# Peptides against a protein of PDB entry 3S8F, part 166

Target 1, 157 residues: chain A of PDB entry 3S8F
Amino acid sequence: VLTLFVAVPSLMTAFTVAASLEFAGRLRGGRGLFGWIRALPWDNPAFVAPVLGLLGFIPGGAGGIVNASFTLDYVVHNTAWVPGHFHLQVASLVTLTAMGSLYWLLPNLTGKPISDAQRRLGLAVVWLWFLGMMIMAVGLHWAGLLNVPRRAYIAQV
Target 2, 166 residues: chain B of PDB entry 3S8F
Amino acid sequence: DEHKAHKAILAYEKGWLAFSLAMLFVFIALIAYTLATHTAGVIPAGKLERVDPTTVRQEGPWADPAQAVVQTGPNQYTVYVLAFAFGYQPNPIEVPQGAEIVFKITSPDVIHGFHVEGTNINVEVLPGEVSTVRYTFKRPGEYRIICNQYCGLGHQNMFGTIVVKE

## One batch from the design tools (peptide; made by RFdiffusion4, then SolubleMPNN)

Design b2_p19_2_s1 (from b2_p19_2, 9 letters changed)
Fold by OpenDDE base, seed 3:
Structure b2_p19_2_s1 (fold): chain B 157 residues (1-157), chain C 166 residues (1-166), chain A 19 residues (1-19)
Amino acid sequence: as target 1 above (157 residues)
Amino acid sequence: as target 2 above (166 residues)
Amino acid sequence: SLRELLLFVYNSYVEALLA
């Protein structure tokens, strides 16, 4: 019970970030329930990267609650489920945020914007990374639920 | 302008905060549902049992692999298993089909895993502690034991076998 | 089989590392 309460501050933070995104989208002219999403700068890899990271963090965060739950952890512990969780948290959110930061930082440091070609390449990299991470994460979580062991190169399933 | 922006942000935050609380309850409900529908196979924490890892190989129930399988009742056995770098003892572990098996697992060296394929047996084995797992094999055959906790260079090749006889 | 071959190679490699 206490473990679940620990999730409250993190959820509050996550949804505060979402609120910031909604505000930003509405400032950019987005209207309605979902129009603000479309209004966000999806043409900028520095924006897209961390946002995709956040999207990956949602199921990862849910998994964190599962992993921290005594009874549920028994099911998933030391299975492929755990690496799946890691790849959502570290290889998605953290890594994509780092990528996004780089796309902002380098132009800022040089004083010159990235070329259009670089921008398009950046978008491709970020989206492909996210797609790959999601596929792998789903696979790992699925395998984990099938009791595929962690840190093993072979499994019965 | 700044004040207006601040108010707008607060309004959005309040909305999302309410949503977050709602989602929290949804998650709790989902966990509760999962526990209610998937309670089979959960092994509660047993009594903490300690052992000296420095002497476990020389004396006690783990010392002789030939004496590792002990019949404790008409259809009950206790199996004293050592997980070590890099294998399991005894190997194979031979047990009867349909018998209630209590595995007492410990390590003389480092932390290992004890994951039995085809079962829900999956525990970490710590030196100085005895892991207790109760299981009944309903199907005869061979069940592979896999180490799922990194224990050194030979970790990935650390396997054991449980042979369930009719 | 390919699987058996790969396992053989892998296991041999591990054993060599542990030797």
Scores: peptide ipSAE 0.000, ipTM 0.749, DockQ to the pose 0.016
Fold by OpenDDE base, seed 4:
Structure b2_p19_2_s1 (fold): chain B 157 residues (1-157), chain C 166 residues (1-166), chain A 19 residues (1-19)
Amino acid sequence: as target 1 above (157 residues)
Amino acid sequence: as target 2 above (166 residues)
Amino acid sequence: SLRELLLFVYNSYVEALLA
């Protein structure tokens, strides 16, 4: 139980970011319980990328709670589940945040805004990355639940 | 304007923090529910037992693979398993079907894994510590032991076998 | 579907725990 309290700071951080997103969406004219989401700047890859990272981080965070659970960790430990968790946390959140940061940083450093074509390409890249990562993550978690071992080239399944 | 914005942000933060706490309780509740309804097969952590990894090969219950399987009761056995670079001892491990087996696993060198295919046995093996796992094999046959913790250049070839006899 | 996913996870955990 005490180990699960480690999840509190992580959840607080994640939902603080969500609060910022809600505030931003409402400032942009979004109303209602979910209308603020649609009002967010989904046409900007610098915004979309880290948000998609956050979306990937949600199941990853849930998995973190599982991994931190003494009894449940026994089921998933050193299986493909663990890499699945890592890829959601690192390859999704961190990587997509880095991508988003670049889409913001490079134009500011060079003094040249990105072209519309580059913007569209950026959107395609981050969405495709997210999709691919979700497929991979689901596969790894699935394999893990089927007791496919981590760090092994063979498996019973 | 700035004050208004800060107030709004605080309101949203409070809401989302409340939601986060609620979600935490949901997760805890789900875990509790799972444990309450599905307690069978849950292996509790054993007592922490320590050994000297530098002498475990020379003396003690892990030293002789021929004496690794010890009958402790009519249908109970203790198996002293050594995970090392790169294999398991004894190999094969021979146990009877239907018997309660207590595996006592340790390492003389580095951290290894002990993953038995077809079972829920999956533990890390640390030098200086003894991992204890209790299991009953219901079906006869061969069960492969896989090292699922990277332990060096020969990690990928580190396998063992448990033979369950009728 | 979400339902199928949840059922899969649940069943997988149950099977793993009972194995």
Scores: peptide ipSAE 0.015, ipTM 0.747, DockQ to the pose 0.063
Fold by OpenDDE base, seed 5:
Structure b2_p19_2_s1 (fold): chain B 157 residues (1-157), chain C 166 residues (1-166), chain A 19 residues (1-19)
Amino acid sequence: as target 1 above (157 residues)
Amino acid sequence: as target 2 above (166 residues)
Amino acid sequence: SLRELLLFVYNSYVEALLA
């Protein structure tokens, strides 16, 4: 009940952020239904990281609702599904947000901008992290649905 | 200028709010679909039953592994199972094929898991609480019980076996 | 391609270290 209650304002926040992104993208010259996405500052790791985190959070959030459902939780509880959910929420959103924050915070704390090389490296890091996290998360969720148990090294699948 | 910007922002917000609502209904529909298709085999939770974990090994239906399997009807059995550090009792659990088995599972020590491979049986076992699971084995053979709740140094080796007789 | 991505990462890393 509590999770479902919290889900509502969380969704509202998520889509509000999306609205802001669309507006920003359109201000940057993006047109059409999806053109505004391309217009966003994808060359900035401080932007890319948290956005990728948000993208990973979407299936994680949906999974949270599943986990909060009494009947559905019976299917996935204490299976590999649960670690998959956690990694999307913590290791994706929180971690990528933290990474993105560093690309903003450190330059401001030091008073020195990051070099172009550091920027490119940052982009590579966050994209690779996201890719790896998605592979792992999908695998864990899939395994969970196949009844692979959590906290066990073997399974009959 | 400020007014125009404000109106533009509001327009996008309204659009995304509408999308949000639409997605909400989609999620509800997906949940409903999942419930309809994947809950047919869900074992309903029984009434909360309590036991004293400090005496469960000494007295009561869990005390003697030789008497753990009780026939309650022509094709119905109750099995009193202990999950402990680090194993299950009785082990193996022998039950007949096609019979309705009611597992009464508790723990004398810490929290354990009771996950039976090849089945949808998957419950946590709490000291002081009796977990009730009802299942009918349609296929004979051996079914491994896995502890999927960390319970100590021997957790990874905590296995049991259910033997289903023809 | 994966190769291009790996090269990008490698080159970016080297450049960042040398900067």
Scores: peptide ipSAE 0.036, ipTM 0.737, DockQ to the pose 0.019
Fold by OpenDDE base, seed 1:
Structure b2_p19_2_s1 (fold): chain B 157 residues (1-157), chain C 166 residues (1-166), chain A 19 residues (1-19)
Amino acid sequence: as target 1 above (157 residues)
Amino acid sequence: as target 2 above (166 residues)
Amino acid sequence: SLRELLLFVYNSYVEALLA
């Protein structure tokens, strides 16, 4: 149980980011419990990508707590659960943040804004990436709970 | 104006931090609940046992696969298993149905996995350490042992078999 | 729907290529 305190800084950071998003959304005219979410710039892939990464990071972080628990880790260790976890962490948050960074960085470096077509394509890319990652992650976690081993090409469940 | 903005941001941060802490406690509660309701089948951690990986093949209980299965009591057995590159010994491991089996698993070379399909047996095997797993096979048949830790070029082919006899 | 999503992707791709 004491090991779980390692999660405190990460949770604090995550929810501080969430606080910033809420503040930004409300500054953009969003009202109510969820109205601020709608007010965020969802038309900008530079924004959408890292936010989707954050959303994927949430269940991944929860999984991290599970993995950090000695008792629960016994159940999930070296199963498909583990790849599911790090795909959420690396292939979701890190990768999507990198994608989002490019959508900001390239226009800034070149001095040329992205076209509307490029913007729309960017949105499609990050959303599809997120969707694919979520499907894969859920599948891997599910398989892990069914005791499918990691690093094996064969399993019986 | 800056002060007002700062105060507003701080208020949101405090709220979300409180939520964060609450969620932490929820996770702890979930762990506690899981432990309280799912105690069956949990294999308790044993004392760390050491062995010399350089001599484990030549001397000791792992040296002879023919003597790897040792009856320690009525309906109780200890099985000394070596996980090596790239296989297990003894192979097959033959044990009786319904008996309490204590697996003592170690490695003479590199880290391996010991995952038994159809069971909750899943441990890493480290050279120099003995992994102890207790299990009772309720159903007769063959159970495949899978290495789930990368151990080299032949890792993907590293399998063993436990045969549970009636 | 999945169809709508796929169409969105396809259209976005084509538009990007033609831009």
Scores: peptide ipSAE 0.038, ipTM 0.773, DockQ to the pose 0.020

Design b2_p19_2_s2 (from b2_p19_2, 11 letters changed)
Fold by OpenDDE base, seed 2:
Structure b2_p19_2_s2 (fold): chain B 157 residues (1-157), chain C 166 residues (1-166), chain A 19 residues (1-19)
Amino acid sequence: as target 1 above (157 residues)
Amino acid sequence: as target 2 above (166 residues)
Amino acid sequence: SLKELALLVYNSYVDALLS
């Protein structure tokens, strides 16, 4: 309901995070317009997961504006579009952030670092999760635009 | 050192803030594009109308399904539809092809959905409020009404039918 | 509420620009 009220602050917050990432990447030796991205710790699932979540949040955030607009919401409301939006926001951003947090938290709580095998497995998990979520989200948004209803087991298409 | 770091951060923030502003306009443009190119269109809604959900079944235009379809003018009809747990009335709804149909939909119990397949008709139905949707069926045939708002144990089986006659 | 009114005005403005 108040989506549009928080849209600008949310964008500002998101891009300040991006600014922090750029700063961190440059501190890690990245140079150029995009070199700082490669310098980030992409070998750490605790980093990769929340970043992928943020990437999923971008289209989700845009969708939030759509859902809050009267004319456009009429098109997408109670269609598969809405679950698609939710899966980007919750199952992508929130879930991946939680996953990333666990990759940091558990080693610290147990005092045992994760093995290299566990690290590689973790990377595979978060990347596959992200890929699956993007596929599902695109499908749901597409279905929604085709007027496939949510909360129904049948569709006109 | 701290000062240098601070200045560096500010520089990056300025750049990203400018980018954020640009992206805001990009998003607006995308929304506009979607609106302009979407084929479903928008059905104009009527004025907000209230009704007593506790008496809507007993008296008023929704009380008798046999009188639910009212001709209001040449090639113009008003259809008084009840969405209830778990179905629609009248069922089927019979209307002529090419006629301008004004659906006035309300609920005697809980919130329901009114989604007509094959059309852009898709509204929520709230007890105590009348949802007004205007539509003209160009093609004859049967159109299924689906409830897309969870309304109880029988939600998944809550269907209606609109029969458009030549 | 004031927030609701502001939101309504803002949404109406945006919708008008997009329509």
Scores: peptide ipSAE 0.000, ipTM 0.718, DockQ to the pose 0.043
Fold by OpenDDE base, seed 5:
Structure b2_p19_2_s2 (fold): chain B 157 residues (1-157), chain C 166 residues (1-166), chain A 19 residues (1-19)
Amino acid sequence: as target 1 above (157 residues)
Amino acid sequence: as target 2 above (166 residues)
Amino acid sequence: SLKELALLVYNSYVDALLS
């Protein structure tokens, strides 16, 4: 019940952010239905990190609804599905947002802008983190559907 | 013009909000449909039942492992199972193939899990509460019970066995 | 049709979860 209640403001926030991104992309010259996405500052790790976090949060949010379902939870509860959900929410969204925040915060705190090399390295780190997290999350969700138990080192599969 | 910019922002926000509301209704409808039509995966459970965890080992249906399996009708059994640190009682649990088994599971100490491999039986076991699960084993053999809720230092080694007889 | 595709995706997803 609480999860479903929180889903409403969360969705509103998510789509508000999307609206802001679309507006920003269009201001940067993006046109059409998808052109604004390409126009966003994908060369800035401070931008890319939290956006990737948000992308990972989408399936995680859907999983939250599944976990909150009285019928579907019987399938996924206390299986590897749950850690998969948590890693999308915490290790993806929260962690990537923190990473992105650092790429903005540290230069401002020190008064020194990041070098181009540091920027490129940051992009690599963020994308690799996201990729790894998605692989792990998909694997955990899949394992959960195959009835792999949570908090156990063994499985029938 | 700042005013024009604000209007543009509002326009995009309104569009996305409309989309969000539409999606919200879609999600609600899909959830409702799922709940109404897809119930085959739901584990049959009984009503909330309470028991005193401090005395469950001394008296009552869980006290004697030799009497844990009770035939309640033709091809119907009730099995009183204790999940404790660190194992299950009785162990093994012996039941006939094709019989309807009602598991009554409780704990005398801490929270445990009751996950039976090869089945959809997966419940948490709380001290003071009786978990009820109904299942029919169609295939004979051994089914491992796994504790999937951390319960202490021996959690990882907490296993049981259900033996289904032909 | 779009409806059939949507239904297929949804049913496949639900069936996978409940299988």
Scores: peptide ipSAE 0.011, ipTM 0.739, DockQ to the pose 0.076; fails the geometry check
Fold by OpenDDE base, seed 4:
Structure b2_p19_2_s2 (fold): chain B 157 residues (1-157), chain C 166 residues (1-166), chain A 19 residues (1-19)
Amino acid sequence: as target 1 above (157 residues)
Amino acid sequence: as target 2 above (166 residues)
Amino acid sequence: SLKELALLVYNSYVDALLS
C-alpha cells in the first residue's frame, strides 16, 4: 500500500501538464469547460504527439495503481497485463513524446520549416501510432485478465 | 504582466491538483469496492519462509521428488515443488480431486515462475524463499505449469504438469 | 563491412531527414 504513494507525485505531474494545456488553450481563445481543448494546435504533430501520449498515459497510470496494489497485483502480475501497462507508458507516452520532440527539434535545428505534406504525414503517423498502441494495450490488458501469462508463447486461452 | 500570468497559471494548477486528489480517492474507492465485492480468487500472502538453495536438493522435504506429496490430514496435502532450470519436480505432480493442497515452492538456482493454467496460482519463485500457495482442484485432469519469469535459454520450454485424480 | 554499411544507412537516413 505504501507503494501507492508513488501515484501522488505522478498524478500531480500529469495534471500540472493538463493545467498548462488549459492555460494555453484559453490563451488561444478557447472558452468554456471544453472549448479550450478545441483551441489547442491540433494541426501540429509536435503538439499532437505528446498529447496523445498523455492520453495513453492516463489508463496506464490507473493500471499503475492496480499494479502497485498488493492484492490486485497478484491477479495481474506476470500476465499479459504487465506488458500492456508498459506499452502505454513507454511505447505510447515516451515514444510519442520523442516523436513530437523531433517534429519540433528538427525544424528548429535546421532552420527549415516542415512542409505541409510533412505536417500532414506527421499527423497521420502519430494518430495511427496512438490508435495501434491503444488497440494493442487493450488487447494485452484483456488477455492478462484472462490469465494469459507473460513471457510464454502458449496459453490456455 | 508577468505577475498576473503567474497567478493565473497557479490557479489552474491548483484546480487540476484538486482534481487529481479527487481522482486518487476515486481509485482507492474502486479498489476497496473491488476487494469488497470480488474477493473470490484472492490468495492471501503467506508468511515468509527461508530455505538454503544450496542444500535444498540434498536434504529436506524438496530433496526426494518421490516424497514431495505429503498427506498432512484428511483430504489435505502439502506438495514440495522445486522450480529449476529448466523444469519442475516432481513432474507430474499428482494430487487428488477435492483435496486441499498446500504448495511449497522454492528454487535451487535462479528466479522462476510458477503459473498453473486454469487456476489462480501464479507466483514468482525465488532461491532462498519458499512460496506457499493453497488451492483445491475441483476438476480432475491435467493442469500445465508455466514459467512466466525469464530464467535463461531454456525458459520458453520450462513446463510442468499437475495431474488431478478422481 | 558492417561498419561501412552502418555508416551508409546512418548518413542516408540523416540526409533524408534534413533534406
Scores: peptide ipSAE 0.000, ipTM 0.745, DockQ to the pose 0.013
Fold by OpenDDE base, seed 1:
Structure b2_p19_2_s2 (fold): chain B 157 residues (1-157), chain C 166 residues (1-166), chain A 19 residues (1-19)
Amino acid sequence: as target 1 above (157 residues)
Amino acid sequence: as target 2 above (166 residues)
Amino acid sequence: SLKELALLVYNSYVDALLS
């Protein structure tokens, strides 16, 4: 149980970011329990990408707690579950954050704003990336629970 | 007013912090529930046992694959298994159905995995350390051992077999 | 200049990347 306290700083950070998002959404006119979400700038890939990364990070973080638990880790260790966790944490959060950062950074560095077409394409890319990552992650976690081994080209199931 | 804005931000942070703590407790509760309801078949951790990986092939219970399966009691066996680059010894491992098998697994070279398909046996095998797993095979047949830890160029082909006899 | 060349390469790369 003590190992679970390692998750506290990460949770605090994550939910602080969430708090910032809620505040920003409400400043943009969002009202109610979910209205602030709709008010966020979902038309900006620089915003959407890292937020989608955060969403993927949620189940990944939960998985981190599982992986850090002695008893539960015995079930999932060295199964496809672990790569599933990695893809949520790295290929989702980190990668999407990097993608979003590029959409902000490059226009600023070059002084050239992205075109509307580029913006729309960017949105499509990050959403498709997120969707693909979620499908793959769910599949890997599922396979892991079915005892599909990690680092093997064969599986019983 | 900057001060007012900061207060508002803090209020949201407090709310989300409370949520975070609640979720933490939910996770703990889920773990506790899982442990309480799914204790059957759990293999407890054994004592840490050390071995010299440089001599394990030459002397000791792992040295002779013909003597790897040791009957320790009525319907009880200990199997001394070596995981090496790139295979397992003995191979196949022959054990009787219904017997309590204690696997003592170690490595003479690098870290390997010991994953037995169709079972919950899945352990890391470290040089210098003995992994102990207890299992009773209820069904006769062949069980494939898979190395699920990268151990070199031949890792993908590192397999073993446990033959459970009636 | 080297700086101008670097900027040219960078901008060209970015344009290609974003196109």
Scores: peptide ipSAE 0.006, ipTM 0.757, DockQ to the pose 0.011

